# Peptides against a protein of PDB entry 5TDY, part 38

Target 1, 88 residues: chain A of PDB entry 5TDY
Amino acid sequence: EKKIDGRRKAAVLLVALGPEKAAQVMKHLDEETVEQLVVEIANIGRVTPEEKKQVLEEFLSLAKAKEMISEGGIEYAKKVLEKAFGPE

## One batch from the design tools (peptide; made by RFdiffusion4, then SolubleMPNN)

Design b2_p18_7_s2 (from b2_p18_7, 7 letters changed)
Fold by OpenDDE base, seed 1:
Structure b2_p18_7_s2 (fold): chain B 88 residues (1-88), chain A 18 residues (1-18)
Amino acid sequence: as target 1 above (88 residues)
Amino acid sequence: DAKEIAEIIKEWFEESKK
């Protein structure tokens, strides 16, 4: 597993969420952060399945800690990711 | 929700500044 920069993780996540949800999320960020994210997204380049899986798994772990989603939902999501992108 | 997702992103950004 390779360590991913936080700004890169955020960009990968937002792209994965899609433009509609990404826009909703960015409404809760300050202008400077949004500008930085836009730059990161514009320069995101190629996102490997492994990188995407890594980011989403970390996101899901943090989401669970914040009780945003059920434990069962996270496990299901991980299985979907595993089937779609393969192991890290 | 979107607000909570944003909080995670904020955490990631803070990590990148360290």
Scores: peptide ipSAE 0.667, ipTM 0.928, DockQ to the pose 0.671
Fold by OpenDDE base, seed 4:
Structure b2_p18_7_s2 (fold): chain B 88 residues (1-88), chain A 18 residues (1-18)
Amino acid sequence: as target 1 above (88 residues)
Amino acid sequence: DAKEIAEIIKEWFEESKK
C-alpha cells in the first residue's frame, strides 16, 4: 500500500466525516493545525477508494485503541466506514 | 466523539512532521 502523509490522512478523514462533524472536530485543534487542514482539504483533489479505505481503516484501528479508555470509539468508527462505503 | 477524532488527527499531524 502507498504511504499517505499524515496531513493528507486527516483531510481525507474530515471530508469523509462531512462538514458538520469536521467542524466539531476542528474545534479541538489549535489554530495552526486548522489552517493547515483547511489548505489540505482545499487541495485534496481526487481520493481513490483505496486511499479512503486505507485512511478509514487506520482511523478504525486508532479508534479501537481509544476504546480502551473511552466508550463508543469502535462503534463510531464502524459507522464511519459503513457510511463511507455503503452507497458505493 | 469529536475530541477523540481530533486526537487522532493530532497524531497524524505529528507523524507528518517526522
Scores: peptide ipSAE 0.670, ipTM 0.930, DockQ to the pose 0.682
Fold by OpenDDE base, seed 2:
Structure b2_p18_7_s2 (fold): chain B 88 residues (1-88), chain A 18 residues (1-18)
Amino acid sequence: as target 1 above (88 residues)
Amino acid sequence: DAKEIAEIIKEWFEESKK
């Protein structure tokens, strides 16, 4: 498994969330971080299915640790990710 | 929820600085 830069992970996640949700998230970040994220998103290029899967799985793991979502929700999301991006 | 997502992003950014 390839290591992904933290800023890259954030950019991949925000793009996956969509512009509306991404904007909501960015409202909780300082101006400097937002500017850096915008640059990363602008230069994101191609995101491979494997990279997207890796980022989302790590996100879900961290979300579980923070009790943001139920375990059932995480398990369902993992199954969806595996079916959508696992074959690649 | 958005705030909690932002916390994860902050952690990733700090990770990137290491």
Scores: peptide ipSAE 0.670, ipTM 0.931, DockQ to the pose 0.656
Fold by OpenDDE base, seed 5:
Structure b2_p18_7_s2 (fold): chain B 88 residues (1-88), chain A 18 residues (1-18)
Amino acid sequence: as target 1 above (88 residues)
Amino acid sequence: DAKEIAEIIKEWFEESKK
């Protein structure tokens, strides 16, 4: 597993969420962070399935830690990711 | 929700600064 820069992870996540949800998320970020994210997204280049999966799995792990979603929901999401991007 | 997702984003950005 390759280490991914935090800003890169954020960009990958936002792109994965889609423009509508990404916009909602950005409303809760400070101006500097938003500007940096826009640059990162603009220069995101190619995102491999492995990288995308890695970011989303970390996101789900953090979401669980913050009790954002039920464990059952997280497990379901992981199964969907595995089918979409392949197992590790 | 969007606010909670933003918190994760903030953490990732702080991670990048270290």
Scores: peptide ipSAE 0.669, ipTM 0.930, DockQ to the pose 0.682

Design b2_p18_7_s3 (from b2_p18_7 with N1D M13F A16S E18K)
Fold by OpenDDE base, seed 2:
Structure b2_p18_7_s3 (fold): chain B 88 residues (1-88), chain A 18 residues (1-18)
Amino acid sequence: as target 1 above (88 residues)
Amino acid sequence: DPELIAEIIKEWFEESKK
């Protein structure tokens, strides 16, 4: 398994969420982090299926560990997966 | 929900700074 840089993980996730949801997420980040993320997204290039899988799996794992997933969390995760792995 | 994602992103960024 190839290690993915943390900033790269974040960029992959936000792109998978789409611009509208990504914007909502960024509202909870400090300005410096947002600026760095925008740069990463702008230079994201090709995201491999392996990267997408790794990022989403780690996201789900961390989300569950934090016990912060709302009642609709699982359904939300499914939608994210569809966007990440569905046809472009 | 967006907050949860943001928290995880923050952790990933801290990870990248190591």
Scores: peptide ipSAE 0.667, ipTM 0.930, DockQ to the pose 0.668
Fold by OpenDDE base, seed 5:
Structure b2_p18_7_s3 (fold): chain B 88 residues (1-88), chain A 18 residues (1-18)
Amino acid sequence: as target 1 above (88 residues)
Amino acid sequence: DPELIAEIIKEWFEESKK
């Protein structure tokens, strides 16, 4: 597994979410972070399936750790991810 | 949840600064 820079992970996640959802997320970020993210997204280039999978899996793991998403929601999300990108 | 996602992104950014 290749190490992904934090800013890169964020950009990959936002692109995966789509512009509408990404916009909602960025409303909760400070101006500096938003500016940096916009630059990262603009220069994201190609996102490999492997990168996307890594980012989404890490996101789900962190979300679960924060206990802000129900266990059922996390498990369902994992199943969807598995169907989309293959088994973990 | 947008706020949750934002919090995780903030952590990723802090991670990249280290």
Scores: peptide ipSAE 0.675, ipTM 0.931, DockQ to the pose 0.711
Fold by OpenDDE base, seed 4:
Structure b2_p18_7_s3 (fold): chain B 88 residues (1-88), chain A 18 residues (1-18)
Amino acid sequence: as target 1 above (88 residues)
Amino acid sequence: DPELIAEIIKEWFEESKK
């Protein structure tokens, strides 16, 4: 597994979410973070399915750690994400 | 949850600053 820079992880996630959802997320970030994210997104280049999977799995893991989703929910979400972003 | 996602992004950014 390749280590991904935190800023890149964020950019990958936001791009995966799409502009509408990404905009909602960015409303909760401070100005500096938003500016940095815009730069990261602009320079995201090619995102491999492996990167997307890794980022999304880490996201789900962190979301679970914050007790925002159930174990069953995370497992289901992982399967959905793997189907959506894995085989490309 | 946009707020949840934002919080995780914040953590990733802090990670990158280390």
Scores: peptide ipSAE 0.670, ipTM 0.931, DockQ to the pose 0.707
Fold by OpenDDE base, seed 1:
Structure b2_p18_7_s3 (fold): chain B 88 residues (1-88), chain A 18 residues (1-18)
Amino acid sequence: as target 1 above (88 residues)
Amino acid sequence: DPELIAEIIKEWFEESKK
């Protein structure tokens, strides 16, 4: 498994979520972070299905840790995200 | 949750700075 830069992970995640959700997320970030993130998104290039999967899996793992979501809940969310925004 | 996502993104950015 290839290691992905943190800024790259963030860009991949936001692109996967779509512009509407990405905009909501960016409202919680400071201006400097948003500017950096926009640059990363603008230069994101090609995102492989494997890369997207890796980023989303790490995201869900971290989200589970923060919200103490049940194992089943995370698996369900993963399937939903993969169906809507997952690897093509 | 947009705020949760933002928190994780912040962590990724901090990780990138290391």
Scores: peptide ipSAE 0.658, ipTM 0.929, DockQ to the pose 0.673

Design b2_p18_8_s1 (from b2_p18_8, 5 letters changed)
Fold by OpenDDE base, seed 3:
Structure b2_p18_8_s1 (fold): chain B 88 residues (1-88), chain A 18 residues (1-18)
Amino acid sequence: as target 1 above (88 residues)
Amino acid sequence: MKPEEYFPKVVEAYLKAF
């Protein structure tokens, strides 16, 4: 699999969340980080199925590793992102 | 808490982990 830039991964997730949820996330980030993400989002272009899959898998892996949410919550997150990404 | 409430927080933490 191709290595994806971390900033692009973040942009993919934020776009998938939609403007309201994306804003909720970014309000807790420093201004420099937000500026970088906004640029990436603006230039996201087409997201390949491989990128969508890789971003989702890495997100879920991290969520599990940090025990941020229950298994039910992980399943929810998966469905949200898959729905947002649309069919591949 | 509801999924709607913690989902953004999970994403936020993920972003900070980059």
Scores: peptide ipSAE 0.343, ipTM 0.796, DockQ to the pose 0.082
Fold by OpenDDE base, seed 2:
Structure b2_p18_8_s1 (fold): chain B 88 residues (1-88), chain A 18 residues (1-18)
Amino acid sequence: as target 1 above (88 residues)
Amino acid sequence: MKPEEYFPKVVEAYLKAF
C-alpha cells in the first residue's frame, strides 16, 4: 500500500467536503496551516481511487479509535465522504 | 450537537493528527 503524504490526505478530505464545510473546518486552524492547505488543495490534481480509499478508511479508523463522535456521527461522516468521493 | 456538526469536528481533529 502506497504511503500518502499527510498534507495531501488533508487536501483530499477538504476537497471532498466541499468549499462550505472545508471553510468551516479551516476557521479553527491557524493562518499558516490554512495557507499550507490551500496550496495543497490548489495543486491536488487528480485523486486516484486508491487515495480516496485510503483517506476514507484512515479517517474512519481514526474517528473510531479516538471515539471522537458517537456511532451515529461516524455513520454520518462515512456517508458524507462516500457520497463526496462518489462512485468511480 | 447536531449530526451535521459531527463531521467538521472530526475533520478538525483528524487534520491536527497529521
Scores: peptide ipSAE 0.326, ipTM 0.786, DockQ to the pose 0.083; fails the geometry check
Fold by OpenDDE base, seed 4:
Structure b2_p18_8_s1 (fold): chain B 88 residues (1-88), chain A 18 residues (1-18)
Amino acid sequence: as target 1 above (88 residues)
Amino acid sequence: MKPEEYFPKVVEAYLKAF
């Protein structure tokens, strides 16, 4: 599969979260990282179905690997991203 | 931790991997 740039991947996730939640995440990041992400978000353009699927799968894989959230939380995150990406 | 709090925290941890 096509490799997605890490910053683009993060931008897709932040856009999916929405401006309010995205802001809450970014306030914990260093200034340089925030600047980079803002640029990526501003230039996100179209996100293909393949990118959406890949970003979602990699995100969920990371969440599971780190055991950061319960199974219910993973399902919730999955639904949020699917909702944000829109029905296809 | 409430379900609505999970997603942002996971994203935060993911982004800190930069």
Scores: peptide ipSAE 0.332, ipTM 0.790, DockQ to the pose 0.084
Fold by OpenDDE base, seed 5:
Structure b2_p18_8_s1 (fold): chain B 88 residues (1-88), chain A 18 residues (1-18)
Amino acid sequence: as target 1 above (88 residues)
Amino acid sequence: MKPEEYFPKVVEAYLKAF
């Protein structure tokens, strides 16, 4: 498994979420972070299936580990992201 | 912000958006 830069992972996630969901995420971040993410998104280029898979898996892993939301919420997030990434 | 801290914060922000 290749290590992916954190900023790139964030960009991949946000692009997958789409503009509406991405905006919901970004409203919780500081201005500097948002600007950095915008640059990363603009220069994201090609995202490999491996990167998509890794980002999704790490997201779900973190959500479960920190118990930040209910299991139902995690399942919902999983469905949203998988649908957004598209079938591979 | 360090790359290793960047993504986790985005994840947390996403969860808060629910």
Scores: peptide ipSAE 0.201, ipTM 0.686, DockQ to the pose 0.603

Design b2_p18_8_s2 (from b2_p18_8, 5 letters changed)
Fold by OpenDDE base, seed 5:
Structure b2_p18_8_s2 (fold): chain B 88 residues (1-88), chain A 18 residues (1-18)
Amino acid sequence: as target 1 above (88 residues)
Amino acid sequence: MKPEEYFEQVVDAYLKAF
C-alpha cells in the first residue's frame, strides 16, 4: 500500500473523530502544532477509501498491540471511526 | 485508558513525522 504522511493520517483521524473529540485529542498539543493540524484539516480535500482503510486498520492494529484499551473499547473506537468515515 | 486517550497517543505518534 502507498505510504501516507503522518500529518495526513492525523488530519484524517481528527476529522473522523469530529470537532469535539478532535479538540479533546489536541488539547495537550502546543499552539503551533494545533494550528498546523487545523490547516491540514482545512485542506484535507477528498479522503480516499484506501486512506480510510489504512488509517482504520493501523489504528486497530496499534490498539491491539499496545493493549491500552479493552476489547470493548477497541470496538467502540472502531464504530466511532467507521460511522464517521461513512459506509461505501 | 479511555478510547479518547488512545486517540491522543495515535495522533502523537503521527505527529512525530511532522
Scores: peptide ipSAE 0.521, ipTM 0.879, DockQ to the pose 0.082
Fold by OpenDDE base, seed 1:
Structure b2_p18_8_s2 (fold): chain B 88 residues (1-88), chain A 18 residues (1-18)
Amino acid sequence: as target 1 above (88 residues)
Amino acid sequence: MKPEEYFEQVVDAYLKAF
């Protein structure tokens, strides 16, 4: 599969979370970094099904590997992203 | 760790590409 740029992946994830949760996730970042991410989000355009699949799969892989979230928590996060990404 | 906290870690990982 085509490698996705890290900035692009961050934008895809943050958009999927929605503005409220995205803001919470970015709270720990410095102002300049947030501004850069906001630009990426503003110019995200269409997120392809392939990008959605790759971001979701990478998220699930990393979540399971770290085992820092309960199984139920991982499933919840998965549902959040899948709901945001839509049925496509 | 809560799901929201993991999202934060994932974003941090992605930021290494900046």
Scores: peptide ipSAE 0.549, ipTM 0.885, DockQ to the pose 0.081
Fold by OpenDDE base, seed 2:
Structure b2_p18_8_s2 (fold): chain B 88 residues (1-88), chain A 18 residues (1-18)
Amino acid sequence: as target 1 above (88 residues)
Amino acid sequence: MKPEEYFEQVVDAYLKAF
């Protein structure tokens, strides 16, 4: 698999969440970090099927490993990302 | 913890090098 850097993964995730939810997620970050992320988001271009797959798989893996949210919440988040990424 | 809060932590993990 091709390595995806953290900034790219964050941009992919935030775009998938949509602008409203992305703003809620980013509100805890410092202003400089937000500005850098916004640049990454603005230049995200095409997100490949491989990138979508890797981001989703990593999300699911981390969510299950950390057990930070209920399984129902994980399933919801999974559906949100899959819907945003598309069927491919 | 809510899904939104998990997304915050995931983003934080992605940006650990920032």
Scores: peptide ipSAE 0.546, ipTM 0.883, DockQ to the pose 0.081
Fold by OpenDDE base, seed 4:
Structure b2_p18_8_s2 (fold): chain B 88 residues (1-88), chain A 18 residues (1-18)
Amino acid sequence: as target 1 above (88 residues)
Amino acid sequence: MKPEEYFEQVVDAYLKAF
């Protein structure tokens, strides 16, 4: 599987969350990091189906491994990302 | 943990190389 740069993965995820939620997620980060993320988001361009799939699967895998969110929470998060990425 | 909170953690993990 094609390895995706971490910065790009972050950008893909943040775009999927939408500007409001993305802002909430980033508010704990330092100014320089936020600026870098903004650049990545601005240059995200087209996200391939492979990238979408990888980001989603990695997210779900990590979520389940950590067992930090309920099944309902995982389902919600999954739906958020899938809806943002569009039907495949 | 709320989904939003996990998104934060995942983003942090992605940015580990920054």
Scores: peptide ipSAE 0.547, ipTM 0.884, DockQ to the pose 0.082

Design b2_p18_8_s3 (from b2_p18_8, 7 letters changed)
Fold by OpenDDE base, seed 2:
Structure b2_p18_8_s3 (fold): chain B 88 residues (1-88), chain A 18 residues (1-18)
Amino acid sequence: as target 1 above (88 residues)
Amino acid sequence: MKDDEYFPKVVEAYLKAF
């Protein structure tokens, strides 16, 4: 498995969500973090199927590890991302 | 911020947003 930079993983996720949803996510981030992610998104280029797989898997792992997150919220996120990272 | 902190932070932000 090829290692992906953290900022790139974040950019891949945000792009998959689309501009509207990505904007909603970024409202919960500090300005400097947003600026760095925007730069990464601007230079994302091609996202490989392997990258999509890795990002989705780590997303689910991290989401499930959160104590105060409802099962329904995780399930919703899973469906959204599986659609976004679905077959090309 | 360290590179490995970006993704967890974005995931947390996502969970807050939706």
Scores: peptide ipSAE 0.713, ipTM 0.950, DockQ to the pose 0.638
Fold by OpenDDE base, seed 5:
Structure b2_p18_8_s3 (fold): chain B 88 residues (1-88), chain A 18 residues (1-18)
Amino acid sequence: as target 1 above (88 residues)
Amino acid sequence: MKDDEYFPKVVEAYLKAF
């Protein structure tokens, strides 16, 4: 497994979500963070299936660890992201 | 913000958004 920079992981997730959902997520971030992520997204280049897989797995891990949503919410997130990161 | 703080922040933002 290759190490992925934090900002890149964030960018990969946002790109995978698509512009609409990414925009919704960005609304919950401070301006400076958004600016940095926009730059990262603009320079993301190619994202491999492996990177997407790693990001998804870490996302699920962090989401569970934060205990910010119900189990149902986590399952929802899994489905949403599965569509975003799913097989091409 | 440190590099390793971005992803957790975005995850948190995602959870707030959906």
Scores: peptide ipSAE 0.694, ipTM 0.948, DockQ to the pose 0.673
Fold by OpenDDE base, seed 1:
Structure b2_p18_8_s3 (fold): chain B 88 residues (1-88), chain A 18 residues (1-18)
Amino acid sequence: as target 1 above (88 residues)
Amino acid sequence: MKDDEYFPKVVEAYLKAF
């Protein structure tokens, strides 16, 4: 497993969500952080299947830790993101 | 902000958004 920069992981997630959902997420961030993420998104290039897998797994781990949400909620989020990432 | 803080912040933002 290769380490991925934090800003890149964030960019991968946002791109996977699509422009509409990504915008909804970014409105909860400060302007300077958004600007940095936009730069990463603009230069994202090819996202490998390995990167997608790592981002998804860490997302699920962090989401569970932050909200202690139900297992059903996690499964829902997992399905949404897996669909967003595509069949890769 | 440190690089390793970006992803947790985005996840937090996601949870607030949806």
Scores: peptide ipSAE 0.712, ipTM 0.950, DockQ to the pose 0.649
Fold by OpenDDE base, seed 4:
Structure b2_p18_8_s3 (fold): chain B 88 residues (1-88), chain A 18 residues (1-18)
Amino acid sequence: as target 1 above (88 residues)
Amino acid sequence: MKDDEYFPKVVEAYLKAF
């Protein structure tokens, strides 16, 4: 798999969440990080199916590893993101 | 912040938000 910039992966995830949820996530980030992500989102362009897949997989992996949410919560997030990305 | 720190940071933020 091709390596994706960390900032880009973050931007892809945030875009997939939609503006409302993305805003909720960004509330938990420092100002500088938010600014960088906004720039990345603004310049995201086309997100390939491969990028979407990689981002989703890594998201789920990290979320599970951190064990900060229930398995049900992870499954919910998975459904939301898969719906946003679309079947590809 | 290093590039490879962004995604884990956002995931952590997500987990805090939801």
Scores: peptide ipSAE 0.712, ipTM 0.951, DockQ to the pose 0.640

Design b2_p18_8_s4 (from b2_p18_8, 5 letters changed)
Fold by OpenDDE base, seed 3:
Structure b2_p18_8_s4 (fold): chain B 88 residues (1-88), chain A 18 residues (1-18)
Amino acid sequence: as target 1 above (88 residues)
Amino acid sequence: MKPDEYFPQVVDAYLKAF
């Protein structure tokens, strides 16, 4: 399984969230970090099915590990991201 | 918390790889 760097994972997730939610996420970040993320998003290109799977699975893994959301919430998050990523 | 509230935290976790 090919490793994806954190910047690309962040870009993939931010695009999936949409511009309004992405903007809210970036509110607390410094200007340089925001600029870097904007560049990554602008150059995201094609996200492979493998990348989408890895980002989604890592998201779910982190959510479960921290017990931040319920099982129902995890399922909802999965549906949101799968819809955002689109069919493959 | 709700998934909508957790998304920012996951993004932030990814940003720690910068």
Scores: peptide ipSAE 0.375, ipTM 0.819, DockQ to the pose 0.079
Fold by OpenDDE base, seed 5:
Structure b2_p18_8_s4 (fold): chain B 88 residues (1-88), chain A 18 residues (1-18)
Amino acid sequence: as target 1 above (88 residues)
Amino acid sequence: MKPDEYFPQVVDAYLKAF
């Protein structure tokens, strides 16, 4: 397993959410954070299937560990992201 | 907070809004 930068993880997730939802998320972030994410998204380049899987799994794991999202919310997020990444 | 900690948590926190 290769280490993935946190900023890249966020970028991958935001791209997976799609421009509409990603915009809604970024509306809650400060200007500096948004700028950083925009640059990261712009330079995201190729995202391998392995990387997508890793990001998704780590995201869900963190969500559960931090209890930041309800179980229902986690399942919803999982469906949204998996649909975006593709059933692989 | 390091980016490896900050960004995942931020995105995680706001994703629940959907």
Scores: peptide ipSAE 0.232, ipTM 0.700, DockQ to the pose 0.401
Fold by OpenDDE base, seed 1:
Structure b2_p18_8_s4 (fold): chain B 88 residues (1-88), chain A 18 residues (1-18)
Amino acid sequence: as target 1 above (88 residues)
Amino acid sequence: MKPDEYFPQVVDAYLKAF
């Protein structure tokens, strides 16, 4: 399993969320971070099925570990991302 | 909180980890 750069993981998630939700997330970030993420998104290229799986699983793992997200919320996030990634 | 509002916050919390 290859390590994925944190900024790339963020870009993958933001692209999966779509422009509207991605914008909502980035509103909570400083301008410099947003600029960096925009570059990552613009140059994201192909997201492999392996990357999608890794990013999704890590995201869900962290969400569960925080214990600040309900099972319903995690399940929702999983559905959104899986649907956004689509079958491959 | 509606799902469309909740999910971005979840992602935001995750993103603040990098």
Scores: peptide ipSAE 0.343, ipTM 0.804, DockQ to the pose 0.083
Fold by OpenDDE base, seed 4:
Formats: C-alpha cells, structure tokens, sequence
Structure b2_p18_8_s4 (fold): chain B 88 residues (1-88), chain A 18 residues (1-18)
C-alpha cells in the first residue's frame, strides 16, 4: 500500500464532499490550514483508484473508530464519497 | 447525529488526525 500524503488525503476528501460540505468542514480549520488545503485542492489533478479507495477506507475506519457515526451513517458517508469519486 | 451534522464533524476529526 502506497503511503499518501496527508495533505493530499484531505484534499481528496474535501473534493469528494463537494463545495458546500467542504466549506462547512473548513470552517472548523484555522486559516493557515485552509490556505494549504485550497492549494492542494487546486492542484489535485487526477486521483487514482488506489487513492480513492485508500482515502475512503481510512476515513470510514477512523470515523467508526471514533464512534462519531452509526452504522447507517457510515453507509451514508460511504455512498456520498463513492458517488463523488465515480465508478471505476 | 444527522448527516448534515456528523459528516463535517467526522471529516474535521479526520483532518485533525493527520
């Protein structure tokens, strides 16, 4: 498994969320972090299938581990991200 | 939590975990 840069993971995730949800997330981040993420998003380019899979799985795993969302919520989040990533 | 509520929160937590 290739290690993906954390900043890139964040960018991929935010793009997958869409502009509205991404904006809501970024409201909770400090200005410097937002600026960095904006640059990463602007230069995201092509996201490989491997990156999509890794980001999705790691996100869901972390979310579940922190017990922030129910099983149904996990499934919902999964659908949202997968839909944004597009089929392979 | 509702989707509108938990998704930003969990993403934020994910980002902060980096």
Amino acid sequence: as target 1 above (88 residues)
Amino acid sequence: MKPDEYFPQVVDAYLKAF
Scores: peptide ipSAE 0.348, ipTM 0.803, DockQ to the pose 0.086

## One batch from the design tools (peptide; made by RFdiffusion4, then SolubleMPNN)

Design b2_p19_1_s1 (from b2_p19_1, 5 letters changed)
Fold by OpenDDE base, seed 3:
Structure b2_p19_1_s1 (fold): chain B 88 residues (1-88), chain A 19 residues (1-19)
Amino acid sequence: as target 1 above (88 residues)
Amino acid sequence: MEKEAELIAEIIKEWLEES
């Protein structure tokens, strides 16, 4: 498994979420952070299937750790996010 | 949901901290 830079993980997720949801997310970030992410998004280039998988799995893990999604809801969350990422 | 957006933002912040 290839390690992914944190900035890249964020950019991958935001792009996958689409402009509407990404905008909602960025409302919770400070201006400096938003500017940083915009740069990363602008230079994202190709996102490999491996990167998508790693970002998704780590996100779900962290979301569960924050108890925002139940064990029974993990499959639902995965389905929603995978749909957002789109087919390969 | 806005709640989801907030969660995602928190996770993104954590990712940025590791960079």
Scores: peptide ipSAE 0.657, ipTM 0.923, DockQ to the pose 0.647
Fold by OpenDDE base, seed 4:
Structure b2_p19_1_s1 (fold): chain B 88 residues (1-88), chain A 19 residues (1-19)
Amino acid sequence: as target 1 above (88 residues)
Amino acid sequence: MEKEAELIAEIIKEWLEES
């Protein structure tokens, strides 16, 4: 698999979340970081299904590591995010 | 929703640190 740049991973996730949820996330980031991410989002181009899969799986792994989701809730969380990502 | 957004923000920060 291809390694994805951290900035791109963030942009992919934010785009998948949609404007409303992305805005809620960005309020937790400093202004400079937000500006950086806006540029990345503006130039995101085509996001492959493989990239979406990698970003989602890494996100879920990190979320579990932070004990924000239970192991039994992984599939549910995955479905919620996949709904935001849209069909592939 | 707030905690979910905060979680995502924290993970994004980690991704930006690696870049």
Scores: peptide ipSAE 0.659, ipTM 0.924, DockQ to the pose 0.645
Fold by OpenDDE base, seed 5:
Structure b2_p19_1_s1 (fold): chain B 88 residues (1-88), chain A 19 residues (1-19)
Amino acid sequence: as target 1 above (88 residues)
Amino acid sequence: MEKEAELIAEIIKEWLEES
């Protein structure tokens, strides 16, 4: 698999979340970071199924590692994100 | 949802540090 740039991973995730949820996330980032991500999102181009899969899997792995939510919470998050990444 | 957004933001910050 191809290694994905960190900025791209962030952009892919935010796009998958949709505008509303992405906005909620960006509230926790500084202005410079937000501006950077907006540019990345604007130039994201085509996101391959492989990229989506990689980003989702890595996200879930990192979320679990942080132990900020229960295992059940991870499963719930997985469902929500998979739905977000899925076809509209 | 706010708590969830915060978690996502923290992970994004980590990704940005990798680049």
Scores: peptide ipSAE 0.661, ipTM 0.924, DockQ to the pose 0.650
Fold by OpenDDE base, seed 1:
Structure b2_p19_1_s1 (fold): chain B 88 residues (1-88), chain A 19 residues (1-19)
Amino acid sequence: as target 1 above (88 residues)
Amino acid sequence: MEKEAELIAEIIKEWLEES
């Protein structure tokens, strides 16, 4: 497993969400952070299937740890995000 | 959707702290 930079993980997730949902997320970030992420997104290049998988799995793990999703909701959340990621 | 956006934002903040 290759370690992914935190900024890279964020960029991968935002791109996967699409512009509309990404915008909703970035409303909760300060301007400087948004600018930083925009740069990362602009230079994201190719996102490998492995990166997508790692980002998704880590996201779900963190989301579960925050008790924002139930154990039964994990699979549903995964499906939603996988759909958002689009075709591989 | 808003709650989900907040969650994602919080996780992103955590990731950025790693960097």
Scores: peptide ipSAE 0.660, ipTM 0.924, DockQ to the pose 0.626

